# Designs tried in a protein design run: peptides against a protein of PDB entry 3VZA. Part 163

Target 1, 98 residues: chain A of PDB entry 3VZA
Amino acid sequence: RVERLCKSKELFEERLGLEIRRIHNEQLQFIFRHIDHKDPDKPYMFTLSINEQGDYEVTSCTPPLDCISEFQLKVRETNNFSAFIANIRKAFTALSFK
Target 2, 62 residues: chain B of PDB entry 3VZA
Amino acid sequence: AAYVTQLYYKISRIDWDYEVEPARIKGIHYGPDIAQPINMDSSHHSRCFISDYLWSLVPTAW

## One batch from the design tools (peptide; made by RFdiffusion4, then SolubleMPNN)

Design b2_p29_4_s1 (from b2_p29_4, 13 letters changed)
Fold by OpenDDE base, seed 5:
Structure b2_p29_4_s1 (fold): chain B 98 residues (1-98), chain C 62 residues (1-62), chain A 29 residues (1-29)
Amino acid sequence: as target 1 above (98 residues)
Amino acid sequence: as target 2 above (62 residues)
Amino acid sequence: RRREEREERRRELDKEDVLELLRKILNAP
């Protein structure tokens, strides 16, 4: 089962172009690739923590997204984490064309 | 790894068939209304196309 | 109405499960 779980994670990483890492200070780093069709390996990333109130908090975003603060508000209101991640990827995709 | 895999499922609602050959992208996407099979030959598509397609299955409505 | 109910259920599942998953990932050795 452990081997299957590891393989499943690798499949998600490659096929979604999304890597999830734990980093310092109790944060998760979400790294999107396969965004720029001209440079598929170029990373688009943000970091996430849970603050003292128990709310989702974006601690960094590279490259910066103007909409990230609004998305943070929306995910706190709706708790739709799936839409949160998907909308961030959509925003990164739009940014890659500029 | 188990928790991260579960998180991927919560995000994408995709369950992979991890027992098939690497060139076959096979799984099920569980949408709100109906489950849809995924069955692609990865050799026929770019990595970016595959990712874009899979993410297009994920609703963005809040 | 049915779609809205399904979306609401999804949100509740995300709220209940995702936070727990994130905590477990952050606290894992």
Scores: peptide ipSAE 0.646, ipTM 0.942, DockQ to the pose 0.328
Fold by OpenDDE base, seed 3:
Structure b2_p29_4_s1 (fold): chain B 98 residues (1-98), chain C 62 residues (1-62), chain A 29 residues (1-29)
Amino acid sequence: as target 1 above (98 residues)
Amino acid sequence: as target 2 above (62 residues)
Amino acid sequence: RRREEREERRRELDKEDVLELLRKILNAP
């Protein structure tokens, strides 16, 4: 079972180009790759925590996204975490063309 | 590791068939109404194209 | 049987709140 879980994680990381890490101070780091077709290994990332009120809180975003605060509001309202992550990736993709 | 894998599913709604050869990308995407099979030959596409395609399956409507 | 187990696990995951899952990840040792 452990081997299967490791394999599935690796498949998600490679195929989605998304790595998820737990980092210091009870935060998750989301690292997107495969965004820039000319530089597939260039990382686009943000960090996330759950604050004392139990709400999603973005603690960093690199490169910065002007829409990240609005997305944080939307995910708090809808609890649609899937759309939250997908919209961030979409925003990073748009940024890579600038 | 188990929880992270569960999170990937919550994000993508994809279940991989990890028993096939590495060059074959097989799985199922569970949309809100219907389930769609995924079946790609990775040697025919760039890593970026594959990722873009898979993410296109994930709804962005809030 | 393995297919049934995977389907059951998927159904349970669909019921779980993502916030609860995130808390489990963040609070894990």
Scores: peptide ipSAE 0.719, ipTM 0.957, DockQ to the pose 0.890
Fold by OpenDDE base, seed 1:
Structure b2_p29_4_s1 (fold): chain B 98 residues (1-98), chain C 62 residues (1-62), chain A 29 residues (1-29)
Amino acid sequence: as target 1 above (98 residues)
Amino acid sequence: as target 2 above (62 residues)
Amino acid sequence: RRREEREERRRELDKEDVLELLRKILNAP
């Protein structure tokens, strides 16, 4: 089972171009790659925590996204975490064309 | 690793067939209305194209 | 058998709150 789980994670990482790491201070780091077709390995990332109130909180975003605060509000209201991640990737994709 | 793989599913709604050859991208995407099969030959596509395609399956409506 | 087990696991995951899952990840030893 452990081998299957490891393989599944690797498939997600490569095929979605998304790596998920737990980092210091009880945060998750989401690293997107395969965004820029001219530089597929260029990382686009943000970090996430759950604050004392139990709400989703974006603690960093690199490169910065103007829409990240609005997305944080939306995910708190809807709890649609899938749409949250997908919209962030969409925003990073749009940024890569500038 | 178990919880992280579960999170990938919660995000993408994709279940991979991990018993096939590495060059075969095979799985099922579970959309809100219908489940769609995924079956691609990775040797015929760039990594960026594959990722863009798979993410296009994920709804962005809140 | 494996297909049925995977389907059951998927159904259980669909019921689980994502916030709860995130807490499990963040608080894991």
Scores: peptide ipSAE 0.721, ipTM 0.958, DockQ to the pose 0.905
Fold by OpenDDE base, seed 4:
Structure b2_p29_4_s1 (fold): chain B 98 residues (1-98), chain C 62 residues (1-62), chain A 29 residues (1-29)
Amino acid sequence: as target 1 above (98 residues)
Amino acid sequence: as target 2 above (62 residues)
Amino acid sequence: RRREEREERRRELDKEDVLELLRKILNAP
């Protein structure tokens, strides 16, 4: 079963182009790839933590997204984590065309 | 890996069929209304296209 | 309206699950 889980994770990473890493100071790093069709391996990243109130907090975003603060507010209001991640990817995609 | 995999499911609502050949992208997307099968030949598409397609299945409405 | 209600219900049910998952990932060895 461990092998299956590892394989499943790898499938998600490759097919979604999304890697999830635990980094220092109790943060998760979300790394999007496959955004720029001309440079599929170019990473688009943000880091996330859970603050003392239990709310989602974006601690960094590279490249910067002007909408990230709004998305943080929205996910706190709606608790739609899926839409949160999907909208960030959508924003990165839009940014890649600039 | 188990918890990360579960998180991927919560994000994407995709459940992979991991018992098929690597070139076959097979699974089920569980949307809010209906479940839809995924069955693609990865050799027929770019990595970016595949990712874009799969993410298109994920609603962005808050 | 029914779709919205179902979606909201799903989000509420998933809220704690996601937070728990995130915490478990953050606290993993």
Scores: peptide ipSAE 0.647, ipTM 0.942, DockQ to the pose 0.321

Design b2_p29_4_s2 (from b2_p29_4, 9 letters changed)
Fold by OpenDDE base, seed 1:
Structure b2_p29_4_s2 (fold): chain B 98 residues (1-98), chain C 62 residues (1-62), chain A 29 residues (1-29)
Amino acid sequence: as target 1 above (98 residues)
Amino acid sequence: as target 2 above (62 residues)
Amino acid sequence: RREEERQRRLAELDKVDVKELLRKILNAP
């Protein structure tokens, strides 16, 4: 079972180009790759926490996204976490075209 | 890793077939109304194309 | 049988609150 879980995670990481890490101060780091077709390994990332009020809170975004604060508001309103992540990736993709 | 794997499913709504050859990208995407099979030969596509395609399956409507 | 178990597993995952799942990840040992 453990081996199956590890394989599953690796498949998601490679195929979606998304790595999820737990980092210090009770945060999750989401790292997107495969965004820039000219530099597939270039990371686009943000960090997320659940604050004391129980709300989603983006604690960093690299490179910065103008829309990240709006997305944080939207996910708090809708609790649609899937759309939240997908829209962030879409925004990073748009940014990669400069 | 169990919770992280569950999170990947919550994000993507994809369930992989883990018992196929490594070069075969096989699974099912569970959309809101219908399930759609995924079956690709990874050797025929770039990593970026594969990721872009899979993410295109994920709705962005809030 | 295996397919039925897979379907049940996915159905249960669909019921899980993402925020609760995130808390479990953040608070896991």
Scores: peptide ipSAE 0.752, ipTM 0.960, DockQ to the pose 0.941
Fold by OpenDDE base, seed 2:
Structure b2_p29_4_s2 (fold): chain B 98 residues (1-98), chain C 62 residues (1-62), chain A 29 residues (1-29)
Amino acid sequence: as target 1 above (98 residues)
Amino acid sequence: as target 2 above (62 residues)
Amino acid sequence: RREEERQRRLAELDKVDVKELLRKILNAP
């Protein structure tokens, strides 16, 4: 089962181009790759925590997204985490063409 | 790793078939209406195309 | 039967709150 879980994780990382890491201060780092077709390894990242109130909180975003605050609000309202992540990736994709 | 893989499922709604050949991208995407099979030959596509395609399966409506 | 078990597993995952899942990841040893 352990081997299966490890393989599954690797498949997600490679195929979705999304890596998830636990970093300092009780945060999760989401690293998107495969965004820029000319530079597939270029990372697009944001960090996330659950604050004292129990709400989703984006603690950083690199490169910065002007829509990230709105998305944070939306995910708090809807609790649709899937749409949250997908919209962030879409925004990063749009940014890669600028 | 178990919780992280669960998180990937919560995000993508994809369940991989991990027992197939490495070059085969096979799984099932569980959309809101129907379950859609995924079956691609990775040798026919770039990494970016594959990722873009898979993410296109994920609804962005809040 | 394996498929049935698979379906049951995924159905249970659908019931899991993402925020709680995130907490479990953050608090993992």
Scores: peptide ipSAE 0.752, ipTM 0.960, DockQ to the pose 0.941
Fold by OpenDDE base, seed 5:
Structure b2_p29_4_s2 (fold): chain B 98 residues (1-98), chain C 62 residues (1-62), chain A 29 residues (1-29)
Amino acid sequence: as target 1 above (98 residues)
Amino acid sequence: as target 2 above (62 residues)
Amino acid sequence: RREEERQRRLAELDKVDVKELLRKILNAP
């Protein structure tokens, strides 16, 4: 089971180009790669926490996204975390062409 | 960890077939209507294309 | 049997609240 879980995580990391890390102050770091086709290893990342009110809170975004505050509002309203992550990746992809 | 892999599933709705050779990208995407198989030869695609394709399976509608 | 167990596992995951899952990740050892 442990071997299967480790392999599964590695497959997700490589194939989705998404790494998830727990960092200081009870935050999760989401690191997207494979965004820029000219530089596949270039990271696009944001950090997330659950604040004292129990709400999703984006604590950083690198590079910055103008839409990130709106996405935070949307995920709080809908609790559609999948769409939240997918839209962030879409926004990073659009940014890579600028 | 188990919880992280569960989170990947919650995000992507993909379940991998981990028993195939590394060059084969095989799994199932569980969309809202129909489950769709994933079956790709990684040697035929760039890492970026593969990621873009897989993310294209994830709805962005709120 | 294994396929049925896989389907049950995934069905159960579909019921899990993501926010609760995130809390478990953040609080895991």
Scores: peptide ipSAE 0.752, ipTM 0.960, DockQ to the pose 0.949
Fold by OpenDDE base, seed 4:
Structure b2_p29_4_s2 (fold): chain B 98 residues (1-98), chain C 62 residues (1-62), chain A 29 residues (1-29)
Amino acid sequence: as target 1 above (98 residues)
Amino acid sequence: as target 2 above (62 residues)
Amino acid sequence: RREEERQRRLAELDKVDVKELLRKILNAP
């Protein structure tokens, strides 16, 4: 089972181009790759925590996204974490065209 | 890894078939209404195309 | 049977609160 889980994670990382890391100060780092077709390994990242109030909190976003604060609000309202991540990726994709 | 893989499922709603050849991207996407099979040959597509395609399956409506 | 088990597993995952899942990741050893 451990081997299967490891393989599963690797498949998700490669196929979605999304790596999830636990980093310092009780945060998760979400690293998107495969955004820029000309530079597939170029990372687009944000970090996330659950604050003391139990709310999603984006603690960083690189490159910065104008919409990230709105997305944070939306995910707090809806708890639709899937849409949250997908919209961030969509925003990063749009940014890569500029 | 268990929790992380669960998180990937919560995000993507994709369940992979782990027992196929590495070049075969096979699984099922469980949308809100429709479960759609995924079955593609990775050698026929770029990594970016594959990722874009898979993410296109994920709704962005809040 | 295996397919049914898979479906049950996924159904259970659908019930999991994502915040709890995130907390589990953050608190994992």
Scores: peptide ipSAE 0.752, ipTM 0.960, DockQ to the pose 0.930

Design b2_p29_4_s4 (from b2_p29_4, 16 letters changed)
Fold by OpenDDE base, seed 5:
Structure b2_p29_4_s4 (fold): chain B 98 residues (1-98), chain C 62 residues (1-62), chain A 29 residues (1-29)
Amino acid sequence: as target 1 above (98 residues)
Amino acid sequence: as target 2 above (62 residues)
Amino acid sequence: AEEAARKAALEALDKEDVLELLRKILSAP
């Protein structure tokens, strides 16, 4: 099972171009790659925590997204975390064309 | 880590077939209503195309 | 048997609150 889990994680990281890290102060770092086809390894990232109220809180976003605050509100309202992550990737993709 | 792998599934709704050759991207995407197979030859596509395609399977409606 | 167990595990995961899963990840490195 351990071997299966390790391989599964690697497959997700490579195929989705998404790395998930636990970082300091009880935060998760989401690192998107494969966004810019001209520079596939260029990272697009944000960090996330659960605040004292128990709500999703984006603690950083690099590069900045003007829609990130709205997405934070939406995920708090809907609890649709899948759509939250997918919409962030969509926004990063749009940003990469500028 | 088991929990991180579970999170990937919660995000993507993809279950990989981890026993196939590395060049074969094979799995199942569990959509809201139906399950769809994934079966791609990675040698035929760029990493970016593969990622874009897989993310296109994930609904963005809130 | 393994396939059936795997399917059951995914169904259970579908029912789990993602916030609970995130708390599990954040509470222990």
Scores: peptide ipSAE 0.735, ipTM 0.957, DockQ to the pose 0.863
Fold by OpenDDE base, seed 4:
Structure b2_p29_4_s4 (fold): chain B 98 residues (1-98), chain C 62 residues (1-62), chain A 29 residues (1-29)
Amino acid sequence: as target 1 above (98 residues)
Amino acid sequence: as target 2 above (62 residues)
Amino acid sequence: AEEAARKAALEALDKEDVLELLRKILSAP
């Protein structure tokens, strides 16, 4: 059911505080909210593409994360995309305290 | 599209119960070893708390 | 029957390569 799928996406967006958008140049934008408890709507985001080699490639990260290059390496090695996203969120969370 | 919803599942391993009242956050999280229910009253928690809790269910080990 | 179908769908997703799913998303009209 189409309505169920739409509702599902909305539930994920609100409850996880994660929005996923397809943007220009065949990229996905991942927008985290609910990171900063003092400013729940403040976005923390990164963009992702699949490069010509077929590898995950982070094309932007705002705010920047020192660990993002390492995470990119890890997800290429493990293909554990779930851990990839979760670790990025954890890193953004840590950054929000600074 | 359906693919994005599927991606949410692959990220979170959560399957929502869509047939409950809006204020009820109900679903199942499928961990690597066990599945556990999610059942929260959203009116009792902040959005940030809810998100933090749900993400805490997602393993970060590579 | 519906629950069984949903469970089967989730199991299929568990087996699907996430990279393939991402490609589907990126290539969708």
Scores: peptide ipSAE 0.735, ipTM 0.957, DockQ to the pose 0.900
Fold by OpenDDE base, seed 1:
Structure b2_p29_4_s4 (fold): chain B 98 residues (1-98), chain C 62 residues (1-62), chain A 29 residues (1-29)
Amino acid sequence: as target 1 above (98 residues)
Amino acid sequence: as target 2 above (62 residues)
Amino acid sequence: AEEAARKAALEALDKEDVLELLRKILSAP
């Protein structure tokens, strides 16, 4: 079972180009790759925590996204975490063309 | 590890067929209305194309 | 049997609150 779980994670990481890591201070780091077709390994990332109020809180975003604060508000309102992540990737993709 | 894979599923709604060779991208995407099979030959596509395609399956409506 | 169990597991995940899942990840050792 453990081996299957590890393999599943690897498949998600490679195929979605998304790595999810738990980092210090109870945060999750989301690292997107395969964004820039000219540089597939270039990382686009953000970090996330659940604050004392129990709300989603983006603690960093590299490169910066103007829309990240709005997305944080939207995910708090809707709890649609899937759309949250997908929209961030969409925004990073748009940024890569500029 | 289990929780992270669960999170990947919550994000993507994809269930991989992990029993096939890595060159075969096989799984099921569970959309809001229908489930669609995924079955791609990775040797025919770039990594970026594959990722873009898979993410295109994920709705962005809030 | 394994397929049925996996289907049941995915259905359970569909019902689980993502926020609760995130808390589990963030608080896990």
Scores: peptide ipSAE 0.735, ipTM 0.957, DockQ to the pose 0.882
Fold by OpenDDE base, seed 3:
Structure b2_p29_4_s4 (fold): chain B 98 residues (1-98), chain C 62 residues (1-62), chain A 29 residues (1-29)
Amino acid sequence: as target 1 above (98 residues)
Amino acid sequence: as target 2 above (62 residues)
Amino acid sequence: AEEAARKAALEALDKEDVLELLRKILSAP
């Protein structure tokens, strides 16, 4: 079972180009790669926590995204976490062309 | 690791076929209404293209 | 069967709140 879980995680990481790590202070780090086709290993990342109010809170975003605050609001309103992550990736993709 | 894998599923709605060769990207994407098969030969595509394609399956509507 | 169990697991996961899943990840030692 452990081997299957490890393999599954690896498949997601490679195929989605998304790594998920738990970091200090009860935060999750989401690291996108495969964004820039000319530099596939260049990371685009943000960190997320659940704040004292129980709400999604983006604690960092590198590189910064102008839309991240709006996305945080939207995910709080909709609880559509999938769309939240997908929209962030889309925004990073757009940024990579600048 | 189990919870993180579950999170990947909740994000992507993809269930991989774990019994195929690594070069075959095979699975099922569960959309809100329709499930669609994924079946790609990774040797025919770049890593970036594959990722872009898979993410294109994920709705961005809130 | 393995297939049936897998399907059931995914269905259960579909019903789980993502926020609760995140809390599980963040709270685990």
Scores: peptide ipSAE 0.734, ipTM 0.957, DockQ to the pose 0.888

Design b2_p29_5_s1 (from b2_p29_5, 10 letters changed)
Fold by OpenDDE base, seed 3:
Structure b2_p29_5_s1 (fold): chain B 98 residues (1-98), chain C 62 residues (1-62), chain A 29 residues (1-29)
Amino acid sequence: as target 1 above (98 residues)
Amino acid sequence: as target 2 above (62 residues)
Amino acid sequence: TREEREQYLEELDKVDVKELLRKILEAPK
């Protein structure tokens, strides 16, 4: 089971170009790669926590996204975490063209 | 890695087929209405194209 | 089996993502 879990994680990381890390202060770091076709290894990342109120909270975003605050609001309203992550990736992709 | 793997599924709704050769990207995407197969030869595509394609399967509507 | 896998995923669909995140964040290091 452990072997399968490790393989599954690796497949997701490579194929989606998304790494998920647990970092200090009870935060998750989401690292997107394969965004910039000219530099596939260039990272685009944000950090996320669940605050004391139980709400999703983006604690950092590198590079900064103007839409990140709106997305935080949307995910709080809808609890559609999948759309939340997908929209962030879409925004990073758009940013990579500028 | 169990919880993280579960999180990947909840994000992407993709279930990989682990019994194929490494160069074959095979799985099932469970969309809101229909489940669709994924079957790609990774040697024919760039890493960025593969990722872009897979993410295109994930709805962005809130 | 395929059926067992589908049942597993069906149960996973019922899991609240926020609870899953809490489990990840609060898991022992």
Scores: peptide ipSAE 0.752, ipTM 0.959, DockQ to the pose 0.938
Fold by OpenDDE base, seed 1:
Parts: sequence; C-alpha cells; structure tokens
Structure b2_p29_5_s1 (fold): chain B 98 residues (1-98), chain C 62 residues (1-62), chain A 29 residues (1-29)
Amino acid sequence: as target 1 above (98 residues)
Amino acid sequence: as target 2 above (62 residues)
Amino acid sequence: TREEREQYLEELDKVDVKELLRKILEAPK
C-alpha cells in the first residue's frame, strides 16, 4: 500500500543516491548524491521538462556538463531514458575527479 | 507516489525485496537478456560504493 | 505472488517513459 510505496522510494533514493522531485513550472529535479566518495552528500543535479513539442528538455544542470546538450539530443532520438540518466551520472562522476 | 517508484524501475531495472532486514540489499536486476540477483550486506560497503555498483548494472549504450 | 510481480513488471516495461513523466508532472500526488 502507501507505506510499501514509500519504503520502495526510500530504498531507491538511498541505494541509487538519486532523488526525484517535482518543482515549479512543471519540471522534475534529479538530484544525484554518493558521487564524490570524499563528500557523499554533495549534490549533482539537473532539471527536466517535457516541452510544448513533447520533447525532453533539460532546463538546468548544476554543476554544468558540457555533454548535457548531446545527451538531450540522444534521448530525443532514442527515447532511452535509462541510458540518459546513467550517462548523466557517469558524467557527474567524471567531473568529481577534476 | 507510485509513478515515481515506477520511474525508478524504468531507470534502473531493479526490483527490491522490501521484506528483508534494512542492512540487506536484496533485489533483482532485470537486464536485457537475463535477470540477476542482488544480495549485499550494506554494513560491509560505503554508500558511494553501493551506488556505484548498482549504477554499473545500468547500460549506458543508447 | 512472484509470478504476479513479474507480470506487473512486464506490463510496466511496456509503459512509455515520456508518458510516465507527464503523469508525474501533471499529477504530483
């Protein structure tokens, strides 16, 4: 029931280090943690919406990623949302080493 | 919400076992060809290691 | 119940992610 769903969400948040929030202007905020092993609680985040054309649109990215525009294009072409999120996390991970 | 939980599954392809002790990370990852069990003792690993490992199960090929 | 869970996930695999996102964005509850 509701408690089961809440527990499931919490397990995903903690184990994947990924929080998903609905924010203003019909956007979703994806917050990655557990990226920097020296600072596990440091957030890496981006916001996403579906624009008027029905396409995925990244509205912000903090810290900024050079590859985010390419990933937006790729997810629009492939509709592989899983790879989209995974590649963003991979990019944030690479950024944490710099 | 149920939709958010569904989104987590569609991203990770992981289904957790919700009835085990909190220290046990148990579930199933559904890969494209075969399902693989997940069974870890969280007390033996850092949060970052656990997350990195789980994300390593998610293909990055477009 | 394991089979039921697998059937549930199989149906979920058929759901378009974009539609799921729309549901989240339109109905936050």
Scores: peptide ipSAE 0.752, ipTM 0.959, DockQ to the pose 0.871; fails the geometry check
Fold by OpenDDE base, seed 4:
Structure b2_p29_5_s1 (fold): chain B 98 residues (1-98), chain C 62 residues (1-62), chain A 29 residues (1-29)
Amino acid sequence: as target 1 above (98 residues)
Amino acid sequence: as target 2 above (62 residues)
Amino acid sequence: TREEREQYLEELDKVDVKELLRKILEAPK
């Protein structure tokens, strides 16, 4: 099972181009790759925590997204975490074209 | 990690077939209404294309 | 089996993402 789980994680990381890391101060770092077709390894990242109120809180975003605050609001309202992540990736993708 | 893989599923709604050849991207995407199979030959596509395609399966509606 | 896997995923659909995130932060496995 351990081997299966490890393989599963690797498959997700490679195929989705999304790495999830636990970082300092009880945060998760979401690292998107495969965004820029000219530079597939270029990372697009944001960090996330669950604050004391139990709300999703984006603690950083690199490169910055002007829509990230709105997305944070939306995910708090809807709890649609999937759409949250997908929209962030979509925004990063749009940013990569500029 | 079990929890991380679960999170990936919560995000993507994809369940991989882990027992196929590495070059075969095989799984099932569980959309809100329809479950759709995934079956791709990774050698036929770029990493970016594959990722873009898979993410295209994930709804962005809040 | 496929049925068992589907049941597993069905149960996973009920899991609160926040709780899952907390579990990841507390004890990654």
Scores: peptide ipSAE 0.752, ipTM 0.959, DockQ to the pose 0.817
Fold by OpenDDE base, seed 5:
Structure b2_p29_5_s1 (fold): chain B 98 residues (1-98), chain C 62 residues (1-62), chain A 29 residues (1-29)
Amino acid sequence: as target 1 above (98 residues)
Amino acid sequence: as target 2 above (62 residues)
Amino acid sequence: TREEREQYLEELDKVDVKELLRKILEAPK
């Protein structure tokens, strides 16, 4: 079971190009790679917490996204976390072409 | 990390077949209507293409 | 079995993602 879980995580990290880390102050860091086809290892990342009110809160975004505040509002309204992550990746992808 | 793998599933709705050879990307994507198989030869694609393709399976509608 | 796996995923579909995030934040596993 442990071996299966470890392998599963590694497969997700490599194939989705998404790494998830717990960092200081009870935050999760989401690191996207494989965004820029010219530089596949270039990281695009944001950090997330659940604030005292129980709401999703983006605490940082690198590089910055002008749409991140709107996405935070949307995920609070819909609780569609999958769409939240997918839209952020889509936005990072668009940014990589600028 | 069971919780992290569960989070990956909740994000992507993908369940990997972890018993196949490393060069084979095999799994199932559980879409809202129908479950679809994933079966790719990684040697035929770049890492970026593979990631882009897999993320294309994830709906962006709120 | 595949049936057991599908049942596992079906139950996972019922889990609140926010609660899952809390679990990760409190004790990553």
Scores: peptide ipSAE 0.752, ipTM 0.959, DockQ to the pose 0.823; fails the geometry check

